# Peptides against a protein of PDB entry 4KTY: the designs that were tried, part 50

Target 1, 266 residues: chain A of PDB entry 4KTY
Amino acid sequence: YVLNDIGVIFYGEVNDIKTRSWSYGQFEDGILDTCLYVMDRAQMDLSGRGNPIKVSRVGSAMVNAKDDEGVLVGSWDNIYAYGVPPSAWTGSVDILLEYRSSENPVRYGQCWVFAGVFNTFLRCLGIPARIVTNYFSAHDNDANLQMDIFLEEDGNVNSKLTKDSVWNYHCWNEAWMTRPDLPVGFGGWQAVDSTPQENSDGMYRCGPASVQAIKHGHVCFQFDAPFVFAEVNSDLIYITAKKDGTHVVENVDATHIGKLIVTKQI

## One batch from the design tools (peptide; made by RFdiffusion4, then SolubleMPNN)

Design b1_p12_7_s1 (from b1_p12_7, 5 letters changed)
Fold by OpenDDE base, seed 3:
Structure b1_p12_7_s1 (fold): chain B 266 residues (1-266), chain A 12 residues (1-12)
Amino acid sequence: as target 1 above (266 residues)
Amino acid sequence: DAPRQYQLPFSY
């Protein structure tokens, strides 16, 4: 989980799973220096740089450009006029070296690019890490652990009221660490996500969230466990918004989200 | 086939 510098990222659709090679390059010249530079840009105290909890949380914030001029700018509009299309990247090295050289965010990334760069960052700093792909990945926008789909009286989706969304797939990272700040048994793999999705206590970041805690339905533990839980296990709630302002629950679908979660060993 | 991710449309 630290020594392998080439990986495979899963993407595509549930019925058409695809893989892409990714070069992490954590041992390439200048990469460790760049990771240290990233922590410098985050103004991270030296005392925290040996703490994987703090490092992974800072990394989740800094691998995306939001808030802090971090590494990558995300784009999902299929228009990448001012940079490199996300699909053109083949590894982390070029991205990180460009960031170090230019001292400006690199354009552009989507989830697998964020996850690839974040994986390099974690491994460079001695944190075992892997990429996880979740198909039908929920994005809970209002932190209520469910996908609220509002319908017009004619049955069409009300796009204005419907703030939650579902990705065809989403990639994030799992990092291995002890969690002395959590109850016994909730160490091990921790979900961390550098793709800018939701604001977490003032910054676009996510995790570390205990995978074991989430698997057991414990979402009360730091950090961002409710959001990660919702990504893999939220119900779809179909709600008709009546003209008189009342809401009627039409249906609940508990099978739509998190249809498949895949990760490569090592 | 590029590994593009996108939001799935909702329908009922």
Scores: peptide ipSAE 0.632, ipTM 0.955, DockQ to the pose 0.892
Fold by OpenDDE base, seed 5:
Structure b1_p12_7_s1 (fold): chain B 266 residues (1-266), chain A 12 residues (1-12)
Amino acid sequence: as target 1 above (266 residues)
Amino acid sequence: DAPRQYQLPFSY
Protein backbone atom coordinates (compact mmCIF):
# COMPACT_ATOMS: atom_id res chain seq x y z
CA TYR B 1 0.00 0.00 0.00
CA VAL B 2 1.31 3.40 -1.03
CA LEU B 3 0.33 6.55 0.81
CA ASN B 4 -0.07 9.34 -1.71
CA ASP B 5 -0.36 12.97 -0.75
CA ILE B 6 -2.41 13.72 -3.87
CA GLY B 7 -5.49 11.77 -4.74
CA VAL B 8 -8.46 11.50 -7.02
CA ILE B 9 -12.05 11.66 -5.82
CA PHE B 10 -14.81 10.22 -7.98
CA TYR B 11 -18.13 12.02 -8.24
CA GLY B 12 -20.89 12.88 -10.70
CA GLU B 13 -23.35 10.34 -12.03
CA VAL B 14 -23.10 6.59 -12.43
CA ASN B 15 -23.29 6.99 -16.21
CA ASP B 16 -21.07 10.08 -16.24
CA ILE B 17 -18.28 9.48 -13.76
CA LYS B 18 -16.16 12.51 -12.99
CA THR B 19 -12.92 12.94 -11.10
CA ARG B 20 -11.43 15.76 -9.09
CA SER B 21 -7.92 16.08 -7.78
CA TRP B 22 -7.49 16.45 -4.04
CA SER B 23 -4.30 17.30 -2.20
CA TYR B 24 -4.21 15.42 1.09
CA GLY B 25 -0.94 16.97 2.21
CA GLN B 26 -0.46 14.65 5.17
CA PHE B 27 3.25 15.46 5.20
CA GLU B 28 2.91 19.24 5.01
CA ASP B 29 4.07 21.42 7.88
CA GLY B 30 1.56 21.73 10.68
CA ILE B 31 -0.74 18.97 9.51
CA LEU B 32 0.37 16.31 11.99
CA ASP B 33 0.19 18.89 14.74
CA THR B 34 -3.34 19.72 13.65
CA CYS B 35 -4.35 16.06 13.69
CA LEU B 36 -3.04 15.78 17.23
CA TYR B 37 -4.90 18.96 18.09
CA VAL B 38 -8.10 17.42 16.73
CA MET B 39 -7.67 14.47 19.07
CA ASP B 40 -6.96 16.89 21.91
CA ARG B 41 -10.18 18.74 21.19
CA ALA B 42 -11.97 15.41 21.29
CA GLN B 43 -10.43 14.88 24.74
CA MET B 44 -9.13 11.55 23.57
CA ASP B 45 -7.05 9.72 26.15
CA LEU B 46 -3.46 9.03 25.21
CA SER B 47 -4.02 5.33 25.68
CA GLY B 48 -6.57 5.31 22.88
CA ARG B 49 -4.53 7.25 20.35
CA GLY B 50 -2.65 4.15 19.29
CA ASN B 51 -5.83 2.24 18.55
CA PRO B 52 -7.03 2.75 14.96
CA ILE B 53 -10.55 1.69 15.93
CA LYS B 54 -10.83 4.49 18.45
CA VAL B 55 -8.91 6.97 16.32
CA SER B 56 -11.04 6.42 13.24
CA ARG B 57 -14.27 6.64 15.23
CA VAL B 58 -13.14 9.84 16.93
CA GLY B 59 -12.00 11.18 13.59
CA SER B 60 -15.37 10.49 12.03
CA ALA B 61 -16.91 12.62 14.75
CA MET B 62 -14.35 15.40 14.81
CA VAL B 63 -13.94 16.06 11.10
CA ASN B 64 -17.50 17.38 11.19
CA ALA B 65 -18.36 20.33 13.39
CA LYS B 66 -21.52 18.86 14.89
CA ASP B 67 -21.55 18.06 18.60
CA ASP B 68 -17.96 19.01 19.30
CA GLU B 69 -16.98 22.05 17.22
CA GLY B 70 -14.96 19.82 14.94
CA VAL B 71 -13.22 20.73 11.72
CA LEU B 72 -15.85 21.29 9.03
CA VAL B 73 -19.32 22.75 8.87
CA GLY B 74 -21.47 21.13 6.24
CA SER B 75 -23.77 23.10 3.98
CA TRP B 76 -26.10 21.79 1.30
CA ASP B 77 -28.37 24.76 0.60
CA ASN B 78 -26.21 26.42 -2.08
CA ILE B 79 -25.93 29.49 0.14
CA TYR B 80 -22.43 29.69 1.50
CA ALA B 81 -22.44 33.00 3.29
CA TYR B 82 -19.61 33.65 5.70
CA GLY B 83 -17.39 30.92 4.29
CA VAL B 84 -15.87 29.12 1.35
CA PRO B 85 -18.07 27.16 -1.07
CA PRO B 86 -17.33 23.43 -0.84
CA SER B 87 -16.32 23.35 -4.51
CA ALA B 88 -13.59 25.93 -3.95
CA TRP B 89 -11.45 23.63 -1.80
CA THR B 90 -8.68 21.76 -3.60
CA GLY B 91 -7.15 19.94 -0.66
CA SER B 92 -7.06 19.32 3.06
CA VAL B 93 -4.13 21.50 4.07
CA ASP B 94 -5.80 24.91 4.01
CA ILE B 95 -8.82 23.56 5.87
CA LEU B 96 -6.82 21.88 8.61
CA LEU B 97 -4.45 24.81 9.05
CA GLU B 98 -7.35 27.23 9.26
CA TYR B 99 -8.98 25.04 11.89
CA ARG B 100 -5.78 24.91 13.90
CA SER B 101 -5.26 28.66 13.67
CA SER B 102 -8.79 29.83 14.32
CA GLU B 103 -9.77 26.98 16.65
CA ASN B 104 -13.23 27.27 15.12
CA PRO B 105 -15.03 25.08 12.59
CA VAL B 106 -14.23 25.84 8.96
CA ARG B 107 -17.02 26.66 6.51
CA TYR B 108 -18.01 24.85 4.33
CA GLY B 109 -17.85 21.20 3.34
CA GLN B 110 -19.83 18.52 1.58
CA CYS B 111 -19.16 14.79 1.35
CA TRP B 112 -16.02 14.87 -0.80
CA VAL B 113 -14.53 17.63 1.36
CA PHE B 114 -15.28 15.69 4.52
CA ALA B 115 -13.82 12.57 2.94
CA GLY B 116 -10.74 14.44 1.76
CA VAL B 117 -10.00 15.94 5.15
CA PHE B 118 -10.75 12.68 6.91
CA ASN B 119 -8.42 10.85 4.54
CA THR B 120 -5.65 13.26 5.47
CA PHE B 121 -6.36 12.76 9.15
CA LEU B 122 -6.19 8.98 8.88
CA ARG B 123 -3.11 8.86 6.68
CA CYS B 124 -1.33 11.45 8.77
CA LEU B 125 -1.76 9.20 11.79
CA GLY B 126 -0.45 6.18 9.93
CA ILE B 127 -3.78 4.54 9.17
CA PRO B 128 -4.05 3.32 5.58
CA ALA B 129 -7.09 5.01 4.12
CA ARG B 130 -8.88 5.63 0.86
CA ILE B 131 -11.94 7.48 -0.34
CA VAL B 132 -14.92 5.53 -1.60
CA THR B 133 -17.64 6.93 -3.83
CA ASN B 134 -21.01 5.23 -3.88
CA TYR B 135 -23.41 6.10 -6.67
CA PHE B 136 -27.09 6.05 -5.79
CA SER B 137 -26.20 6.16 -2.13
CA ALA B 138 -29.06 5.66 0.29
CA HIS B 139 -29.56 7.56 3.52
CA ASP B 140 -31.59 5.40 5.86
CA ASN B 141 -33.11 7.68 8.45
CA ASP B 142 -34.48 5.10 10.89
CA ALA B 143 -32.09 2.16 10.57
CA ASN B 144 -34.60 -0.30 9.13
CA LEU B 145 -32.29 -1.15 6.19
CA GLN B 146 -34.89 0.04 3.69
CA MET B 147 -35.62 3.16 1.72
CA ASP B 148 -39.24 3.78 2.57
CA ILE B 149 -40.63 5.98 -0.18
CA PHE B 150 -44.15 7.10 0.59
CA LEU B 151 -46.37 8.06 -2.31
CA GLU B 152 -49.60 9.95 -2.55
CA GLU B 153 -52.44 8.24 -4.34
CA ASP B 154 -51.51 10.20 -7.45
CA GLY B 155 -48.00 8.72 -7.40
CA ASN B 156 -46.17 11.81 -6.18
CA VAL B 157 -43.77 11.46 -3.29
CA ASN B 158 -45.22 12.38 0.07
CA SER B 159 -42.39 14.51 1.41
CA LYS B 160 -43.87 14.68 4.88
CA LEU B 161 -43.91 10.92 5.35
CA THR B 162 -40.74 10.14 3.38
CA LYS B 163 -37.73 10.63 5.61
CA ASP B 164 -35.26 8.45 3.74
CA SER B 165 -33.35 9.87 0.78
CA VAL B 166 -30.94 8.91 -1.98
CA TRP B 167 -27.88 10.83 -3.10
CA ASN B 168 -26.73 10.66 -6.69
CA TYR B 169 -23.33 10.02 -5.13
CA HIS B 170 -21.80 10.01 -1.67
CA CYS B 171 -18.17 9.85 -0.57
CA TRP B 172 -16.82 8.27 2.59
CA ASN B 173 -13.61 6.55 3.67
CA GLU B 174 -12.27 3.09 4.21
CA ALA B 175 -9.51 2.58 6.76
CA TRP B 176 -7.35 -0.52 7.06
CA MET B 177 -7.06 -2.06 10.51
CA THR B 178 -7.39 -5.23 12.51
CA ARG B 179 -10.61 -5.68 14.46
CA PRO B 180 -9.83 -7.68 17.58
CA ASP B 181 -13.21 -6.58 18.90
CA LEU B 182 -14.88 -8.60 16.13
CA PRO B 183 -14.70 -12.26 15.17
CA VAL B 184 -11.75 -13.43 13.12
CA GLY B 185 -11.96 -12.44 9.48
CA PHE B 186 -13.60 -9.06 9.87
CA GLY B 187 -10.48 -6.95 9.94
CA GLY B 188 -9.14 -5.20 6.86
CA TRP B 189 -11.01 -2.34 5.27
CA GLN B 190 -13.43 -0.56 7.57
CA ALA B 191 -15.98 1.98 6.39
CA VAL B 192 -15.80 5.30 8.24
CA ASP B 193 -17.69 8.47 7.40
CA SER B 194 -17.24 12.00 8.72
CA THR B 195 -20.07 13.57 6.74
CA PRO B 196 -22.73 14.27 9.35
CA GLN B 197 -25.65 12.07 8.34
CA GLU B 198 -26.94 10.23 11.39
CA ASN B 199 -26.47 10.35 15.11
CA SER B 200 -24.56 7.27 16.21
CA ASP B 201 -24.89 6.62 19.90
CA GLY B 202 -24.82 10.29 20.80
CA MET B 203 -22.68 11.86 18.08
CA TYR B 204 -22.73 12.47 14.36
CA ARG B 205 -20.18 9.85 13.40
CA CYS B 206 -20.00 6.61 11.46
CA GLY B 207 -17.84 3.53 11.72
CA PRO B 208 -15.56 1.77 11.69
CA ALA B 209 -17.83 -0.78 10.05
CA SER B 210 -16.23 -3.95 8.74
CA VAL B 211 -16.53 -4.12 4.97
CA GLN B 212 -16.24 -7.89 5.16
CA ALA B 213 -18.98 -8.08 7.75
CA ILE B 214 -21.28 -5.93 5.65
CA LYS B 215 -20.44 -7.95 2.56
CA HIS B 216 -21.57 -11.08 4.36
CA GLY B 217 -24.65 -9.51 5.91
CA HIS B 218 -23.35 -9.22 9.47
CA VAL B 219 -24.94 -5.89 10.26
CA CYS B 220 -24.94 -6.53 13.99
CA PHE B 221 -21.22 -5.81 14.29
CA GLN B 222 -20.07 -2.45 15.61
CA PHE B 223 -19.98 0.26 14.51
CA ASP B 224 -22.90 1.50 12.42
CA ALA B 225 -22.96 -1.50 10.12
CA PRO B 226 -26.72 -1.19 9.48
CA PHE B 227 -26.35 2.37 8.23
CA VAL B 228 -23.43 1.56 5.94
CA PHE B 229 -25.19 -1.56 4.72
CA ALA B 230 -28.24 0.49 3.84
CA GLU B 231 -26.13 3.02 1.94
CA VAL B 232 -25.01 0.35 -0.49
CA ASN B 233 -27.68 -2.34 -0.40
CA SER B 234 -31.07 -1.10 0.79
CA ASP B 235 -34.22 -1.93 -1.11
CA LEU B 236 -36.47 0.85 -2.30
CA ILE B 237 -39.91 0.23 -0.89
CA TYR B 238 -42.60 2.29 -2.58
CA ILE B 239 -45.60 2.67 -0.31
CA THR B 240 -48.85 4.36 -1.19
CA ALA B 241 -50.35 6.22 1.70
CA LYS B 242 -54.09 5.97 1.25
CA LYS B 243 -56.43 8.74 2.32
CA ASP B 244 -57.91 6.42 4.92
CA GLY B 245 -54.49 6.07 6.55
CA THR B 246 -53.67 2.60 5.26
CA HIS B 247 -50.39 1.80 3.53
CA VAL B 248 -49.97 -0.40 0.49
CA VAL B 249 -46.64 -1.58 -0.87
CA GLU B 250 -46.72 -0.79 -4.57
CA ASN B 251 -43.24 -1.82 -5.60
CA VAL B 252 -39.87 -3.05 -4.35
CA ASP B 253 -36.65 -2.19 -6.16
CA ALA B 254 -33.65 -4.21 -4.97
CA THR B 255 -31.26 -3.03 -7.68
CA HIS B 256 -31.28 0.75 -7.54
CA ILE B 257 -29.10 1.49 -4.51
CA GLY B 258 -25.34 1.14 -4.65
CA LYS B 259 -25.09 0.42 -8.35
CA LEU B 260 -21.44 1.40 -8.44
CA ILE B 261 -18.83 1.78 -5.74
CA VAL B 262 -15.55 3.28 -6.89
CA THR B 263 -12.26 3.80 -5.12
CA LYS B 264 -8.62 4.33 -5.88
CA GLN B 265 -7.08 1.41 -4.05
CA ILE B 266 -3.51 2.72 -3.90
CA ASP A 1 -20.30 19.26 -8.85
CA ALA A 2 -21.96 18.85 -5.50
CA PRO A 3 -24.04 15.81 -4.73
CA ARG A 4 -27.77 16.21 -4.97
CA GLN A 5 -30.76 14.39 -3.68
CA TYR A 6 -31.81 11.97 -6.35
CA GLN A 7 -35.34 12.14 -7.66
CA LEU A 8 -36.57 8.60 -7.73
CA PRO A 9 -37.98 7.54 -11.10
CA PHE A 10 -41.35 6.27 -10.02
CA SER A 11 -44.80 7.22 -11.19
CA TYR A 12 -48.12 5.52 -11.75
Scores: peptide ipSAE 0.279, ipTM 0.845, DockQ to the pose 0.414
Fold by OpenDDE base, seed 1:
Structure b1_p12_7_s1 (fold): chain B 266 residues (1-266), chain A 12 residues (1-12)
Amino acid sequence: as target 1 above (266 residues)
Amino acid sequence: DAPRQYQLPFSY
């Protein structure tokens, strides 16, 4: 989880799982210096750099360019004219070295690129980390732990009434650490995500969220547990928006989200 | 074949 400098990332569809090799390169020249530079750009106190809770949270913010001119600019519109297409990257090293050299955000990434670079960052700093892929991954935009699907009276979906969405797949990271700030038993793997999805107390960041807490339905603990819970366990709520402004629940699907969660064992 | 993410459309 720390020493392995090459990995496998799962992507594709739940019924057509695919893998991509990714070079983390946490031991290559200039990579550690770049990780330190990232923390410098975040203006992170030296005293906090030994705390994996703080480091992983800062990393989740800084691996994306939003808010703080961090490492990667995301793009999902299939237009990559001002940079490198996300699929062209084969590892973290070129991205991190470009960031260090240019001192500007690198274009472009999607979830697996963010997760790959974030994995390098964590491992480089001695935090055990792995990439997790979730198929049918929910993006709960209004923090109600459900996917709201609004229907017109004719039964057609009205996509304008909600910002909730579902990815075919999404990658994030799990980092291993103790959580003295949480009740006993909620240490171990913590979900952290550098893909810019939602604002978390002023910045696009996510985690660390206790995997054990989430697994047992405890979403009241810091950080961002409700969002991570929703990614893997949201119910689809089909709601008819009546002409009179009232809402009627037509159906609930509890099986659609989080159909498969995959991670490499080592 | 590229690992592109995309949002799934909702349907009922």
Scores: peptide ipSAE 0.605, ipTM 0.952, DockQ to the pose 0.892
Fold by OpenDDE base, seed 4:
Structure b1_p12_7_s1 (fold): chain B 266 residues (1-266), chain A 12 residues (1-12)
Amino acid sequence: as target 1 above (266 residues)
Amino acid sequence: DAPRQYQLPFSY
């Protein structure tokens, strides 16, 4: 079985789809050692290192710097004065080797950088993995499976009343594994995400969530299925906040989120 | 043109 060490990442907008080459470099000198080092930094028990469920979940946490001084620091404010702009990276190798050398988080990444590094991590450890791009990707911040959009009585949007947001696009990973902890049929591709978005039982991590479960609306299965479901299926709920404190649903848009999901088969 | 992830503003 041969894995490609160069990939393509889709980004941009649904009306203007763009691609970027990304060098995963899973076979480059020092990269496997760095991936093992990442698991060491996570203090991962040796007994769990052969379990793709545990490995992918740990990787999800450790590829981002939050909580555990993991690999990458995210930045979305267009200010990258203390590191490398996310767009300057062309692959995982420089990032991982810098992390191994400095033993400090590397600045900076956005979703495709996180996904690229995470893809290298998974592939290095023998887990089939691919990057997925979702256009109009929802970020459900309060775990209610919907995008809450609050309107003033005059119809203007009040962005201060919710932390929910929609990305123009978002990249995460899918990892192939069996799920003996889930019912039959929910193995295969599992969504995992190292971009720090939401806290999952104490750490910024996401997955593995069964893609088959999510496709069929089964969000009760571990891990983080509701969040991943919301990324691709959330309804926009337009809510008028009345002066008396009451909320009135003005409209529901079930077509806005997840307009296009792009991934390449292994 | 460079890859940049950003949040879309809502409107109604």
Scores: peptide ipSAE 0.590, ipTM 0.948, DockQ to the pose 0.920

Design b1_p12_7_s2 (from b1_p12_7, 4 letters changed)
Fold by OpenDDE base, seed 4:
Structure b1_p12_7_s2 (fold): chain B 266 residues (1-266), chain A 12 residues (1-12)
Amino acid sequence: as target 1 above (266 residues)
Amino acid sequence: DLPEQYELPFSY
């Protein structure tokens, strides 16, 4: 995981799975220095830089530009006139070197670009890391562990009543570490995500969340376990918004989210 | 036209 500088990222749709190569380039000139620079920009204290829990959490914040002028600006509007289209990137090196040179956020990324750059960051710092792709990935915007789908009385979807959404696919990272701050058994792979989706205690960041905890439905552990749980396990709740302001649950679909989770085994 | 990563539309 640490020594492999080229990877494969899964994308597309569950019925049309695609792969792209990604060059992590963690051993290329200037990349480690850039990762250290990222931690400097985050004003990370020296005592925390040896702690993979703190490092991965800071990385999840700093790989995105929100809050802290971090590495990448996300864009999902299919208009990329002021930078590089997300699909044009083939690896982390050009992005990180541009960031180091310009000292300004690089445009643009989507989930796999964030995950690719974050994977480089983690591996540069000696943290075993891999990219995970989740198809039908939920974005719980109101922290209720479900996807709310509001319907008008005529049965049409009203997309204005919720910010909850489902991505066709989403990529994040898993980082290997011990979790002495958690009960025994919840170390190992930790979900971390640098794609700016939700605010976590003041910053757009996510994780580390214990994969073992999430697999067993334990969402009470730091960090951001409820959000990551919802990405892979949230139920779709179809709610009719009545004219009188009441809500009626019409249906629950427990099979729609997280249809396939793919990662490289070795 | 949609980006590569996009939000799925819902229907009921």
Scores: peptide ipSAE 0.617, ipTM 0.949, DockQ to the pose 0.558
Fold by OpenDDE base, seed 5:
Structure b1_p12_7_s2 (fold): chain B 266 residues (1-266), chain A 12 residues (1-12)
Amino acid sequence: as target 1 above (266 residues)
Amino acid sequence: DLPEQYELPFSY
């Protein structure tokens, strides 16, 4: 694989696709040292640092600040008073170097910033990686592989009961590796995500999840395959919550989620 | 005003 230090990230809306340049800078001074520092902060054993499965999983945890004072603090409230707005970043280098210098999480990121920094981390450590953008990306909050939309009897959405959500778009990474821990055929591209969305066995992390396994409906394979599957393929289940506490399924929409998935091929 | 990445509202 050819590892470029500059990439393109897709964003915007499914009917108005936009692109932004992102400088990964995996070969810039101090970046490798920072990636090693990230693994040090994660207290990752030296014996595991040569295993792309462990490295990518640790990276998915450490690129976000949750749990472990990792690299980036996410913010989606459109108020960025105590840092840099996510849209102001143009690459990974400044973020990683700031993290290394301050030893504190950098503010702020959204999905493409997380994906950009994570892509740098992976590539810097010799793991082939790319960014994937999914439009109408589901966030399954309760790991049931569907979007549960609860409706009041009047047809309005019950926001208190509805915990699942859908992003206009979401970016994550795919990393290339063998998966000796999985059956034959489930190596290759693995979905990994550093945007803090769900807790995975004690930490906000995601993957590596076999793209081939997910593609063939094998969501039982580690790590976080159900969540990644749901991001791209969950049905919307509209449920009327009756006053008596009973639930009635009103409709199922299998076309809403994952309307377009795009990536720059390595 | 919405952030660049935002949650889509549900409607039925």
Scores: peptide ipSAE 0.648, ipTM 0.954, DockQ to the pose 0.563
Fold by OpenDDE base, seed 1:
Structure b1_p12_7_s2 (fold): chain B 266 residues (1-266), chain A 12 residues (1-12)
Amino acid sequence: as target 1 above (266 residues)
Amino acid sequence: DLPEQYELPFSY
């Protein structure tokens, strides 16, 4: 999980699973220096740089450009003018070296690009890390642990009443570390995500969230466990918005989100 | 065209 410099990332659809190769290149010239530079740009205290909890959280913030002029600008418009289309990247090295050279955010990334670069960052700094792909990945925008789908009285979906959404797939990272800040048993794999999805206590970042805690329904532990839980386990709540302003739950689907979670052992 | 990663439309 640290030594392998080439990986496979799962993508596509749950019924048509695809793979792409990704070169992490954590041992290539200039990459470690760039990872240190990223922490410098974050103004991370030296005392925290040996703590994988702090490092992974800073990394989740800095691999995206939001808030702090971090590494990658996300774009999902399918135009990608003024940069490189996300699908054109084949590894982390060119992205990180461009960032180091230009000292400006690199355009553009989507989830697998963020996850690929973040994986390099973690591995460079000695943190065992892997990429996880979640199909039908929920984006809970209001932190209520459910995916709200609003219906008009005619049964049509009203997409304006919520910002909740579901990705066809989403990639994030799991990083291996002890969690002395959590109860015993919640160390090991921690979910961390650098794709800018939600604000976490002031900036776009996510994790580390204990995978073990989430698996056992414990979402009260830092960091961002409710959001990660929702990504994999949200119920779809179909709500009819009545003209009188009342809401009626029409249906609940507990099987739609997180249909398949895939990671490769590397 | 849709990007590779995209938001799924909802229907009921």
Scores: peptide ipSAE 0.623, ipTM 0.951, DockQ to the pose 0.569
Fold by OpenDDE base, seed 3:
Structure b1_p12_7_s2 (fold): chain B 266 residues (1-266), chain A 12 residues (1-12)
Amino acid sequence: as target 1 above (266 residues)
Amino acid sequence: DLPEQYELPFSY
């Protein structure tokens, strides 16, 4: 989880699972320097740089460009005129070296690009890390642990009221660390996500969230456990919005989200 | 015309 510099990332559809090779290149020239530079740009105190909890949280913020002029600009509009299409990247090295050279965010990334670069960052700093792919991955936009799908009286989805969304697939990272800030048993793999999805205490970042805690339904623990829990275990709540402003729950689907979670075992 | 990662449409 630290020594491997080439990996496999799962993507595609749940019924058509695909894999891509990704070169992490954590040992390539200039990459460690760039990772240190990223922490410098984050104004991270030296005393915190040995703490994987702080490092992974800072990394989750800094691998995306939002808030802090971090590494990658996300784009999902299929128009990538001012940079490199997300699918054209084959590894982290070119992205990180471009960031270090230009000192400006690199365009463009989607989830696997964020996860790939973040994996390099973590491994480069000696944190065991892997990429996780979740098919039918929920994005809870209002922090209520459910997907609220609002319907018009005619049964069509009200896109204005429906703020929650579901990715066909989403990639994030798991980082191995102890969690002395949590109860015993909640160390080990921690979910961290650098794809800019939701604001966490003032910045687009996510984690570290204890995988063990989430697995057992404990969402009260820092950081961002409710959001990560929702990504893999949200119910779809279909709600008819009446003309008078009242809401009627039409249906609940507890099987739609998190149909498959895959990670490479290395 | 869709990006590789995209939001799934909801339907009921």
Scores: peptide ipSAE 0.642, ipTM 0.953, DockQ to the pose 0.583

Design b1_p12_7_s3 (from b1_p12_7, 4 letters changed)
Fold by OpenDDE base, seed 4:
Structure b1_p12_7_s3 (fold): chain B 266 residues (1-266), chain A 12 residues (1-12)
Amino acid sequence: as target 1 above (266 residues)
Amino acid sequence: SLPQQYALPFSY
């Protein structure tokens, strides 16, 4: 999880799982220097750079361009006229070197690009890291741990009444570290995500969230455990919005989100 | 197929 410089990223659909190779290139010339530069741009003090909790949290913020002129600009509108389409990237090296040379955010990324670059960043800094793919990945936009689906009285979905969404798939990272700030047993793999999805205490970042805590329903622990929990285990709540402004729960689906979570083992 | 993410449409 540190020495392997080529990986496989899972994508596609749960019933049509696909893979692509990704070159992390953590040992290539200029890459470690670029990772240090990223922490410099974040104005991260030297005392924190040895702490994987702080480093992974800063990395989750800085791999995306939001808030801080970080590495990658996300785009999901299928219009990539001012940069490189996300699908054209094959590894982290070109992205990181472009960022270092231009000192401007690189266009464009989607989840696997963010996860690929973030994986390089973590591995460069000696943090064991892997990419995780979640199929039917929820994006809880209002922090209520559920996917709100609003229906008109005729049963048609009103997509304008919620910002909640479900990705066909989503990739994030897991980083291995101790968590002395958490109860015993919640160290090990920590979910971290650099794809700019939600604001976390003032920045688009996510994690580290204890995978063990999330697996056991402990969402009270820092950082962003509720959001990561929702990504993998949100219930779909179908709500009829009546003309009088009242809401009626029509159905609950507890099986739709997080149908498959895939990561490579050693 | 391309690896693009997309939001799944909800249906009931």
Scores: peptide ipSAE 0.553, ipTM 0.944, DockQ to the pose 0.874
Fold by OpenDDE base, seed 2:
Structure b1_p12_7_s3 (fold): chain B 266 residues (1-266), chain A 12 residues (1-12)
Amino acid sequence: as target 1 above (266 residues)
Amino acid sequence: SLPQQYALPFSY
């Protein structure tokens, strides 16, 4: 989880699982210096740099460019004219070295690129980390732990009202640490995510959220447990918006989200 | 195959 510099990232569809090799390169020249530079750009106090809770939370913010001129600019519109297409990256090294050299965000990334770079950052700083792939990964936009799908009277989805979405797949990271800020038993693997999805206390960041807490439905535990819980366990709520402005629940699907969660066990 | 993410269309 710290020493392996080459990994495998799962992607594709739940019924057609694909794998991609990713070079983390945490021991390559200039990578540790770049990780330290990232924490410097975040203006992180030296006293906090030894705390994996703080480091992973700062990393989740800084690996994306939003808010703080962090490492990677996300793009999902299939237009990559001003940079490198997300699929062209093969590892973290070129991205991190470009960031260090240019001192500007690198274009472009999607979830596996964010997760790959974040995995390098964590491992480089001595935090055991792995990438997790969730198929049918929910994006709860209004923090209500459910996917609200609004329907027109004809049964078609009202795209204007429907703000929640589901990724075909999504990658995030799990980092191993103790959680003295949580009750006993909720240390170990913590979900952290650098893909910019939702604002968390003023910044696009996510975690660390206790995997054990999520598995047991303890969404009240910091950080961002409700969002991570929704990614893997939210129900789809189909709602008809009537002409009179009333909403009627047509159906609930509790089986759609989080159909498969996979990680390489190394 | 390309690893691009995309939002799944909802259908009822």
Scores: peptide ipSAE 0.585, ipTM 0.949, DockQ to the pose 0.888
Fold by OpenDDE base, seed 5:
Structure b1_p12_7_s3 (fold): chain B 266 residues (1-266), chain A 12 residues (1-12)
Amino acid sequence: as target 1 above (266 residues)
Amino acid sequence: SLPQQYALPFSY
């Protein structure tokens, strides 16, 4: 999980799984220096740079450009005129070296690009890391562990009221570390996500969230366990907004989210 | 196909 410099990222649809090769290049010239530079830009204390909890959390913030002029600017509007389309990237090296050279955020990324760059960052710093792909990945925007889908009285989705969304797929990272800040048994793989989805205590970052804790429904454990839990296990709540402003739950779908979670073993 | 991710439309 540290030594492999080439990986495979799963994408596409749950019924049409596709793979993309990604060059992490954690051993290439200038990459480690760039990772150190990223931590410098984050103003991370030297004493914290050996702590995978702090490093992974800082990395989740700094791999995206939000808040802190981090590495990558996300774009999902299919307008990439002022940079490189997300699909054009083949690895982390060009992105990281461009960031180091320009000292400005690199355009553009989507989840697999963020995950690829973040994987390089983690591996460069000796943190075992892998990319995880979740199909039908929920984006809970209010941390209520539900996908609240508001319907008009005619049954159409009210897009103005419906703020939650579901990705066809989403990639994030799992980083291996001990969690002395959590109860025994919740070390190991920790979910971390650099794709700017939600604000976590003042910054667009996510994790580390204990995978074991999430699997056992322990969403109170730091960091961002509710959000990660929701990504893989939210119920869809269909709510009719009545003309009088009242809401009525029409249906609950507990099978829509997190239909498949895939990760490479090596 | 391209690896672009997108929000799935909701329907009921």
Scores: peptide ipSAE 0.589, ipTM 0.949, DockQ to the pose 0.893
Fold by OpenDDE base, seed 1:
Structure b1_p12_7_s3 (fold): chain B 266 residues (1-266), chain A 12 residues (1-12)
Amino acid sequence: as target 1 above (266 residues)
Amino acid sequence: SLPQQYALPFSY
């Protein structure tokens, strides 16, 4: 999880799983320097740079350009004007070297690009890391641990009443570390995500969230466990919005989200 | 096919 410089990223749909090769290049010339530069741009104290909890959290913020002029600008509009389409990237090296050279955010990425670059960052700094893909990945926008789907009285979906959404797929990273800040048993794999989805205590970042804690329904532990839990386990709540302003729950689907979670084992 | 993400539409 540190030595492999080439990986496989799963994408597509649950019924049509596809793979993409990705070159992490954590040993290539200039990459370590760039990772250190990223931490410098984050104004990270030297005392924290040896702590994988702090490093992974900073990395989750800095691999995206939001808030801090970090590495990658996300785009999902299929236009990609003034940059490189996300699908054109084949690895992390060109992105990181461009960032280091230009000192400006690189355009553009989507989840697998963010995850690929973040994986390089983590591995380069000696943190074991892997990419995880979740199919039917929820994006809980209002932090209620559910996907709110609003229906008109005629039964049609009103997409304007909620910002909750479900990705066909989403990928993030898991980083291996001890968590002395958490109860015993919640070390090991920690979910971290650099794709800018939600604000976490003032900036677009996510994690580290204990995978073991989430697996056992413990979402009270730092960082961002509720959000990660929702990505993989949100119930779909179908709500009829009545004209009188009342909401009626019509149905609950507990099987739609997180239909498949995959990661490379080697 | 391209690896683009997209939001799935909801239906009931």
Scores: peptide ipSAE 0.562, ipTM 0.946, DockQ to the pose 0.882

